# Peptides against a protein of PDB entry 5EIB, part 245

Target 1, 366 residues: chain A of PDB entry 5EIB
Amino acid sequence: VDLEPGTMDSVRSGPFGQIFRPDNFVFGQSGAGNNWAKGHYTEGAELVDSVLDVVRKESESCDCLQGFQLTHSLGGGTGSGMGTLLISKIREEYPDRIMNTFSVMPSPKVSDTVVEPYNATLSVHQLVENTDETYCIDNEALYDICFRTLKLTTPTYGDLNHLVSATMSGVTTCLRFPGQLNADLRKLAVNMVPFPRLHFFMPGFAPLTSRGSQQYRALTVPELTQQMFDSKNMMAACDPRHGRYLTVAAIFRGRMSMKEVDEQMLNVQNKNSSYFVEWIPNNVKTAVCDIPPRGLKMSATFIGNSTAIQELFKRISEQFTAMFRRKAFLHWYTGEGMDEMEFTEAESNMNDLVSEYQQYQDATAD
Target 2, 366 residues: chain A of PDB entry 5EIB as posed
Amino acid sequence: VDLEPGTMDSVRSGPFGQIFRPDNFVFGQSGAGNNWAKGHYTEGAELVDSVLDVVRKESESCDCLQGFQLTHSLGGGTGSGMGTLLISKIREEYPDRIMNTFSVMPSPKVSDTVVEPYNATLSVHQLVENTDETYSIDNEALYDICFRTLKLTTPTYGDLNHLVSATMSGVTTCLRFPGQLNADLRKLAVNMVPFPRLHFFMPGFAPLTSRGSQQYRALTVPELTQQMFDSKNMMAACDPRHGRYLTVAAIFRGRMSMKEVDEQMLNVQNKNSSYFVEWIPNNVKTAVCDIPPRGLKMSATFIGNSTAIQELFKRISEQFTAMFRRKAFLHWYTGEGMDEMEFTEAESNMNDLVSEYQQYQDATAD

## One batch from the design tools (peptide; made by RFdiffusion4, then SolubleMPNN)

Design b2_p23_7_s2 (from b2_p23_7, 13 letters changed)
Fold by OpenDDE base, seed 2:
Structure b2_p23_7_s2 (fold): chain B 366 residues (1-366), chain A 23 residues (1-23)
Amino acid sequence: as target 1 above (366 residues)
Amino acid sequence: SPVEEARRRREREEEERRRELLE
């Protein structure tokens, strides 16, 4: 789905364009112009019914519908505005299904779009209320990984999208292969989300590899475990050491000893016990899949529900507040039918979410 | 509505899950 036809044509002409049914390409003629309100109330609202018709048809063809997975950006008008409209409409029609998102957070290091803080804040407000599981994929973190870890002087969207693809492949491993922990979206939610509003995940991946550097470096289970818990391997721009893990899932892929994985996972928990909450028992879950990713002998994927994710939301909130106090570009949103109150409500809800994460960070076992 | 009943069912399932994680 896109409001711009050119993006859809690039997917259709791409190496995987034939995987999708032609009738499932839904697109507009006029893009959202990086405006959340155009995506949510005008251009996106005109297209949403045609998307819902496709969603219904595909849902009826499922033998067992678990839920929905949306991949979208929060900085652009289509992914943010129309994406959150679509989430709301799907939730209204399928209230008993899991809503899972891969939400790409904006960064000033990656995009010059001045209104990204508005689009992100308005989107986070919708995601708090209308998703069950949200993977926070932060363009800030992706850029920093590409620049610092992969030593790419000028990271491209192709480099960032490679990291996103590796992460998405990692976190969906248990859904795609039989006999795994978190084998369905609901079980993942049960294990990862102790509190309904606190459903924002910090993903991480090891080994970090660029498309051009086939690092033939065989990693060991200890090295994978250490890298997976390293803040430099997190796809969200927050330091886990500034918060506490509520829950963790680790997904190992490749031929390895289950015993060695369990020993290393126990060792990393014991060594980092101060970074876990004490009052959630068995809050670290481990899965091992014998099937490695394409081109790797082994990998590890991390899913963290950490109170440190508040750093990401604080960054967006600070940028939002600096723009909103000046009413900068606000007329572009109000001209599409938005009220200034919707901005204040979205800011308030995101600040409440930050306060909730802080409260659980400071909570002790009574 | 069926939507409100399903929402309330999810809210209850989430509250029960929250209790089980805190016991």
Scores: peptide ipSAE 0.000, ipTM 0.265, DockQ to the pose 0.016
Fold by OpenDDE base, seed 5:
Structure b2_p23_7_s2 (fold): chain B 366 residues (1-366), chain A 23 residues (1-23)
Amino acid sequence: as target 1 above (366 residues)
Amino acid sequence: SPVEEARRRREREEEERRRELLE
């Protein structure tokens, strides 16, 4: 789905464009112009019914519909505005189904759009209320992984998207292979989300290896375990050492010893015990799938629900506040039918979310 | 890289637009 035709042509002409049904390409002509309000109230509102018709058709074709997965950017008007409109409309029609997102957070270091703080804040307001699970993916973290870890001198969007795709493949492993931990979206939510509003995850993938060091790297369970808990391996620009893990899931893939996995997972928890909440029993879950990802002997995917995610929301809030106090660009949003009140409500809800994460970070077992 | 050059071009065009809109 897009508000621009050119993106659909790029997907269709791509190496995997033929895996999608032609009738499932829904697109507009005018675009959102990086404006959340165009995505949510005008251009996106004109297209949303056509998207919902496709969603209904595909849902009716499912033997057992678990829920929905949206991949979108929070900086752009289509992904942010139309994406959150679509989430709201799907939630209204399917209130008993899981809403899962892969949400690409804007970063000033990778930014192409001055109004990204508005688009992100307005989107987070919708995601807090209308999603059950949100994987936070930060373009800054992806760039830093590409540059520092992968030793790419000039990271491309292709390099960033490769990390996203590897992570998406990792977190969906339990959904795609039978007999795993978190075999459905609802079980994942139950295990990962102890409090309904605190459903924003820090993903990570291992192994991440530079081309020059690939030949010297042994892929071992200890190395995978060490890398996936490293702050430099997080795909959200948050340091887990500045917060506490509420819950963790680790998904190992490939032929390995379950005993060795359990030993290494226990060791990493004990070594990092100060970074876990003590009042959530059994808050670390581990899965092992015997089927490795393509081109690797083994991998590990990390999903962290950490109070350190508040660093991401604080960064967005600071940027939002600096623009909103000046009423910068507000006329672009109000001209599409938005009220200034919606900006203040979105800012308030995101600040409340930050306060909730801080409360649970500071909570002791009574 | 082409992406960094395109980013730097967009950042400059966006800084120019920011200057034009803040004047």
Scores: peptide ipSAE 0.000, ipTM 0.241, DockQ to the pose 0.022
Fold by OpenDDE base, seed 3:
Structure b2_p23_7_s2 (fold): chain B 366 residues (1-366), chain A 23 residues (1-23)
Amino acid sequence: as target 1 above (366 residues)
Amino acid sequence: SPVEEARRRREREEEERRRELLE
């Protein structure tokens, strides 16, 4: 789905374009012009019914519909505005189904789009209310991984999207292979989301290795475990050492010793015990899938629900506040049918979310 | 790529709108 045709043509011409049904390509002509309000109230609102018709058709074809997975950006107008409209409409029609998102957070290091803080804040407001699980994929963190870890001098969107794809493949492993921990979206939510509003995840993937170092790297369970818990390996731009993990899932892929995985996972928890809440028992879950990802002998994917994720929301809030106090660009949004109050409500809800994360960070076992 | 061209178009359209607002 897009408000522009060019993205659909790219998907169709891609190596996997033929796996999608032609009728499932729903697109507009005008685009959202990086405006959340165009995505949500005008251009997106005109297209949403056509998307919902496809969603219904595909849902009816499912033997057992677990829920929905949306991949979108929060910086643009289509992914943010139309994406959150679509989430709201799907939630209304399927209130008993899990809403899962892969939400790409904007960064000034990656995009010069000035209204990204508005689009992100307005989107986060919708995601807090209408999603059950949100993987926070931060363009800032992806850029830093590409530059620092992968040694890419000029990271491209292709490089960033490769990390996103690896992460998405990793976190969905348990859903795609039978007999795994978190074998459905609801079990994932139960294990990962102790409080309904605190459903924003910090993902990570290992191994991440520069091309120059690939030939020298042994892929071992200890190395995967060490890398996936490294603060520099988080795909959300927050330091887990500045917060506490509410819950963690680790998904290992490949032929490895389950005993070695359990030993390394216990060791990393013990070494990092100060970074976990003590009042959530058994808050680290581990899965092992015997099937490695393509081109790797083994991998590990990390999913963290950490109170440190508030750093991401604080960054967005600071940028939002700096613009909103000046009423910068507001007329682009209000001209599409938004009220200025919706900005204040979105800011308030995001600040409340930050306060909730801080409260649970400071909570002790009684 | 068509996606990169579409992105660059949106960025230009936003920059143009930003200029119109600062004038």
Scores: peptide ipSAE 0.000, ipTM 0.262, DockQ to the pose 0.032
Fold by OpenDDE base, seed 4:
Structure b2_p23_7_s2 (fold): chain B 366 residues (1-366), chain A 23 residues (1-23)
Amino acid sequence: as target 1 above (366 residues)
Amino acid sequence: SPVEEARRRREREEEERRRELLE
């Protein structure tokens, strides 16, 4: 789905364009112009029914519909505005189904789009209420990984999207291969989301290696485990050491010893015990799939529900507040039928979410 | 690519809107 045709043509003409049904390409002509309100109330609202018709058709063809998976950006008007409209409409029609998102967080390091903090804040407000699990894929973290870890001097969108693809492939491993932990979206939510509003995940992937060091790096279970828990490997720009893990899932892929995985996972928990809440029992889950990702002998994917994710929301909130206090660009949103009060409500709900994470960070078992 | 052209279009439209707001 897009409000512009050019992206859909690129997907259709791409190496995997043939895996999608032609009738499942729903697109507009005008785009959202990086405006959440155009995506949510005008241009996106005109297109949403055509998307819902496709969603219904595909849902009826499912033997067992678990839920929905949306991939969208929170900086752009289509992904943010129309994406959150679509989530709301799907939630209304399928209230008993899991809503899962891969939400790409904007960063000034990657885009000069001045209104991204508005689009992100308005989107987070919707995601808090209407999603069951959200993978926070932060363009700031992706850029920093590309530059610092992968040694790419000029990271491209292709380089960032490669990390996104690796992460998405990793976190969906248990859904795609039988007999795994978290084999369905509901089990993932039960294991990862102890509190309904606190459903924002910090993903991570290992191995991440620069082209120059690939030949010298052993792929071992200890190295994967160590890298997976390294703050530099997090796909969200927050330091887990500044918070506490509520829950963790680790997904190992490739032929390895389950015993060695369990030993390394125990060791990393013990080493980092101060960064876990003590009042959630069995809050670390581990899965091993014997099928490696393409081009690797083994990998590990991290899913963290950490109170440190508040650093990401604080960054967006600070940027939002700096613009909103000046009433900068508000007329672009209000001109599309949006109320100025919705900005204040979205800011408030995001600040409440930050406060909830802080409360659970400071909570003790005593 | 059409994606890069669409991105560049959005960047131009945003830069134009930025200019109109600074004037």
Scores: peptide ipSAE 0.000, ipTM 0.245, DockQ to the pose 0.030

Design b2_p23_7_s3 (from b2_p23_7, 14 letters changed)
Fold by OpenDDE base, seed 4:
Structure b2_p23_7_s3 (fold): chain B 366 residues (1-366), chain A 23 residues (1-23)
Amino acid sequence: as target 1 above (366 residues)
Amino acid sequence: SPVEAARERLAAAEAARAAALAA
């Protein structure tokens, strides 16, 4: 789905364009112009019913519908505005199904779009209420990984998207292969989301290695485990050491000893025990899949529900507040039928979410 | 099933990609 045809043409002409049904390409002509309000109230609202018709048709064809997975950006107008509209409409029609998202957070390091903080804040407000599981894929973190870890002098969208694809492949491993931990979206939610509003995940992937160093690196379970818990490997620009893990899932892929995995996972938990809440028992889950990802012998994917995710929301909130105090660019949103009060509500809800994370971070066992 | 049909489409796309790269 897009409000512009160009992205759809790129997907269709791509090496995997044929895996999608032609009738499932739904697109507009005018685009959202990086405006959440265009995506949510005008251009997106005109297209949403056509998308829902396709969603309904595909849902009816499912033998067992678990839920929905949305991949979208929060900095643009289509992914943010129309994406959150679509989530709301799907939630209304399918209230008993899981809503899962891969939400790409904006960064000034990656895009010069000045209104991204507005689009992101307005989107987070919707995601707090209408999603069950949200993977926070932060362009700030992706850029920093590409530049600092992968030693790419000028990271491209292609480089960032490579990390996104690796992460998405990793976190969906248990859904795609039988006999794994968290084999369905609902089980994942039960294990990862102790409180309904605190459903924003910090993903991570190992190995992350520069092209020049790949040939010299032996991949071992200890190295994967260490790198997976390293703040520099997090796909959200948060330091886990500044918060506490509520829940963790680790997914190892490749031929390895389960005993060695268990030993290393126990060691890393013990070493980092101060960064876990003590009042959630058995809050670390581990899965091992013998099928490695393409091009790697072994990998590890991290899913963390951490109170440190508040750093991401604080960054967006600070950027939002700096613009909103001056009422900068608001006329572009209000001109599309949006009320200025919705900005204040979205800011308030995101600040409440930050406060909730902080409360649980400071909570002790009774 | 829809899952089987999706797997067939994926296999066809992978084959087409392999052919295009060999070309």
Scores: peptide ipSAE 0.028, ipTM 0.376, DockQ to the pose 0.011
Fold by OpenDDE base, seed 3:
Structure b2_p23_7_s3 (fold): chain B 366 residues (1-366), chain A 23 residues (1-23)
Amino acid sequence: as target 1 above (366 residues)
Amino acid sequence: SPVEAARERLAAAEAARAAALAA
């Protein structure tokens, strides 16, 4: 789905273009112009019914519909505005199904789009209310991983998207292979989301290795375990050491010893015990799939529900507040039918979310 | 307390999971 036609042509001409049904390509002509309001109230609203018709058709063809997965950016008008409109409409029609998102957070290091803080804040307001699980994929963190860990001097969208794809493949492993922990979206939510509003995850993927170091790196369970818990490996721009994990899931892929995995997972929990809440027992879950990802002997994918995620929301909130206080570019949104009150409500809800994370960070067992 | 409510939710979720695995 896109509000621009050119993206559909790129997908169709791509290496996987033939795996998608032609009728499942829904697109507009005008684009959103990086404006959430165009995506949500005007251009996106004109297209949403056509998307919902496809969603209904695909849902009816499912033997067992678990829920929906949306991949979108929060900085652009289509992914943010139309994406959250779709989430709302799907939630209304399928209230008993899981809503899962892969939400790409904007960064000034990656994009010069000045209104991204508005689009992100307005989107997070919708995600808090209408999603059950949101993987926070932060372009700030992706850029830093590409630059620092992968030693890419000038990271590209292709480099960032490679990390996104690896992460998406990792977190969906349990959904694609039978007999795994978190084998469905609802089980994942049950294990990962102790509080309904606190459903924002920091993902991580290992191994991440620079091209120059690939020949020297041994892929071992200890190294994967260490890397996936490293603060520098988080694909959300927050430091887990500044918060506490509510819940964690680790998904290992490849031929490895389950005993070794369990030992390393216990060791990393014990080493990092101060970074977990003490009042949620057994809050780390581990899965092992014997099928490695393509091109790797083994991998590990990390999913963390951490109170440190508030750092991401604080960053967006600070950028939002600095613009909104000056009413900068606001007329582009109000001209599409938005009220200034919607901005204030979104800001308030994000600040409330930050306060909730802080409250649970400071909560003791007593 | 928020902690007790979290424990109850976790217990309910574990029970729901157990029921779903048994089905």
Scores: peptide ipSAE 0.016, ipTM 0.462, DockQ to the pose 0.011
Fold by OpenDDE base, seed 2:
Structure b2_p23_7_s3 (fold): chain B 366 residues (1-366), chain A 23 residues (1-23)
Amino acid sequence: as target 1 above (366 residues)
Amino acid sequence: SPVEAARERLAAAEAARAAALAA
């Protein structure tokens, strides 16, 4: 789905374009112009019914519909505005199904789009209310990984998207292969989301491989475990050492000893016990899939529900406040029918979310 | 079934990707 036709042509002509049904390409002509309001209330609203018709058709074709997975950006107008509109509409029609998102967070390091803080804040407001699981894919973290870890002098969207693809592949492993922990979206939610509003995940991946660099050196389970829990490998720009993990899932892929995995996972928890809440029992889940990613002998994917994620939201909030206080570009949104109150409500809800994370960070077993 | 058709499309895409990466 896009409000621009060119994106659909790019997907269709891509290496995997043929996996999608032609009738499932739904697109507009006008775009959103990086405006959330155009995505949510005008241009996106004109297209949403056509998307919902496709969603209904595909849903009816499912033997067992678990839910929906949306991949979108929060900095643009389409992914943010129309994406959240779609989430809302799908939630209305399918209230008992899981809403999962891969939400790409904007960063000034990656994009010069000035209004990204508005689009992100307005989107987060919707995600708090209407999603069950949100993987926070932070462009700032991706940039920093590319620059610092992968030593790419000028990270490209191709480089960032490589990390996104690896992460998405990792976190969906249990959904794609039988006999795994978190084999469905609902089980993942049960294991990862102890509190309904606190459903924002910090993903991580090991080994981090640059495009074209085959790490010929097989990593060991200890090395994978260490890298997976390293703050430098997190796809969200927050330091887990500044918060506490509410829940964690680790997905190992490749031929390895379950015993060794369990031992290393226990060791990392014990070494980092101060970074876990003590009042959630069995809050670390581990899965092992014998099928490695293509080109790797072994990998590990991390999913963390950490109170440190508040750093990401604080960053967005600070950027939002700096613009909103000046009413910078606000007329672009109000001209599409938005009220300033919607901005204030979105900011408030995001600040409340930050406060909730902080509360649970500071909570002790009474 | 639509699911079988989707699996077939995926398999074809994976094969095409494999061929493209081998070239």
Scores: peptide ipSAE 0.000, ipTM 0.257, DockQ to the pose 0.011
Fold by OpenDDE base, seed 5:
Structure b2_p23_7_s3 (fold): chain B 366 residues (1-366), chain A 23 residues (1-23)
Amino acid sequence: as target 1 above (366 residues)
Amino acid sequence: SPVEAARERLAAAEAARAAALAA
């Protein structure tokens, strides 16, 4: 789905374009112009019914519908505005199904859009209320991984998207292969989300190895375990050491010793015990799938629900507040039918979310 | 590259944001 036809043409002409049904390409003629309000109330609102028709058709064809997965950007108008409109409409029609998102967070280091803090804040407000689980993916973190870890001198969007795809493949492993931990979206939510509003995850993938070092690197369970818990490996621009993990899932893929995995997972928890809440027992879950990713002997995917994610929301909030106090570009949104009150409500809800994470970070076992 | 082009646009956007915040 896109408000611009060119994106759909690129997908259709791409190497995987034929895996999608032609009738499932829904697109507009006029883009959102990086305006959340255009995506949510005008251009996106004109297209949403056509998307819902496709969603219904695909849902009816499912033997067992677990839920929905949305991949979108929170900085742009389409992904943020129309994406959250779709989430709201799907949630209304399917209230008992899981809503999962892969949400690309805007970064001031990567963003070429001035109004991204508005789009992100307005989106987060919707995600807090209408999603059950959200993977937070930060373009800054992806860029830093590409540059520092992968030793790419000039990271491309292709390089960033490769990391996103690897992560998406990793976190969905348990959904695609039977007999695993978190075998469905609901089980994932139960294991990962102890409190309904605190459903924003820090993803990570291992191994991440530079091309020059691939031939010299042995893939071992200890190395995978160490890398996936490394702050530099997080695909959200947050340092887990500045917060505490509420819950963690680790998904190992490939032929490996379950005993060794359990030992390494215990060791990393013990070593990092100060970064876990003590009042949630058994808050680390581990799965092992015997089927490795293509081109790798083994991998590990990390999913962290950490109070450190508040750093991401604080960053967005600070940028939002700076612009909103000056009413910068506000007329672009109000001109599309938004009320200024919606900005204040979104800011308030995001600040409340930050406060909630901080409260749970500071909470001790009674 | 798309990223280099995005960085140039980013610099322009940052300048525009700074100007909007100064107004």
Scores: peptide ipSAE 0.000, ipTM 0.259, DockQ to the pose 0.022; fails the geometry check

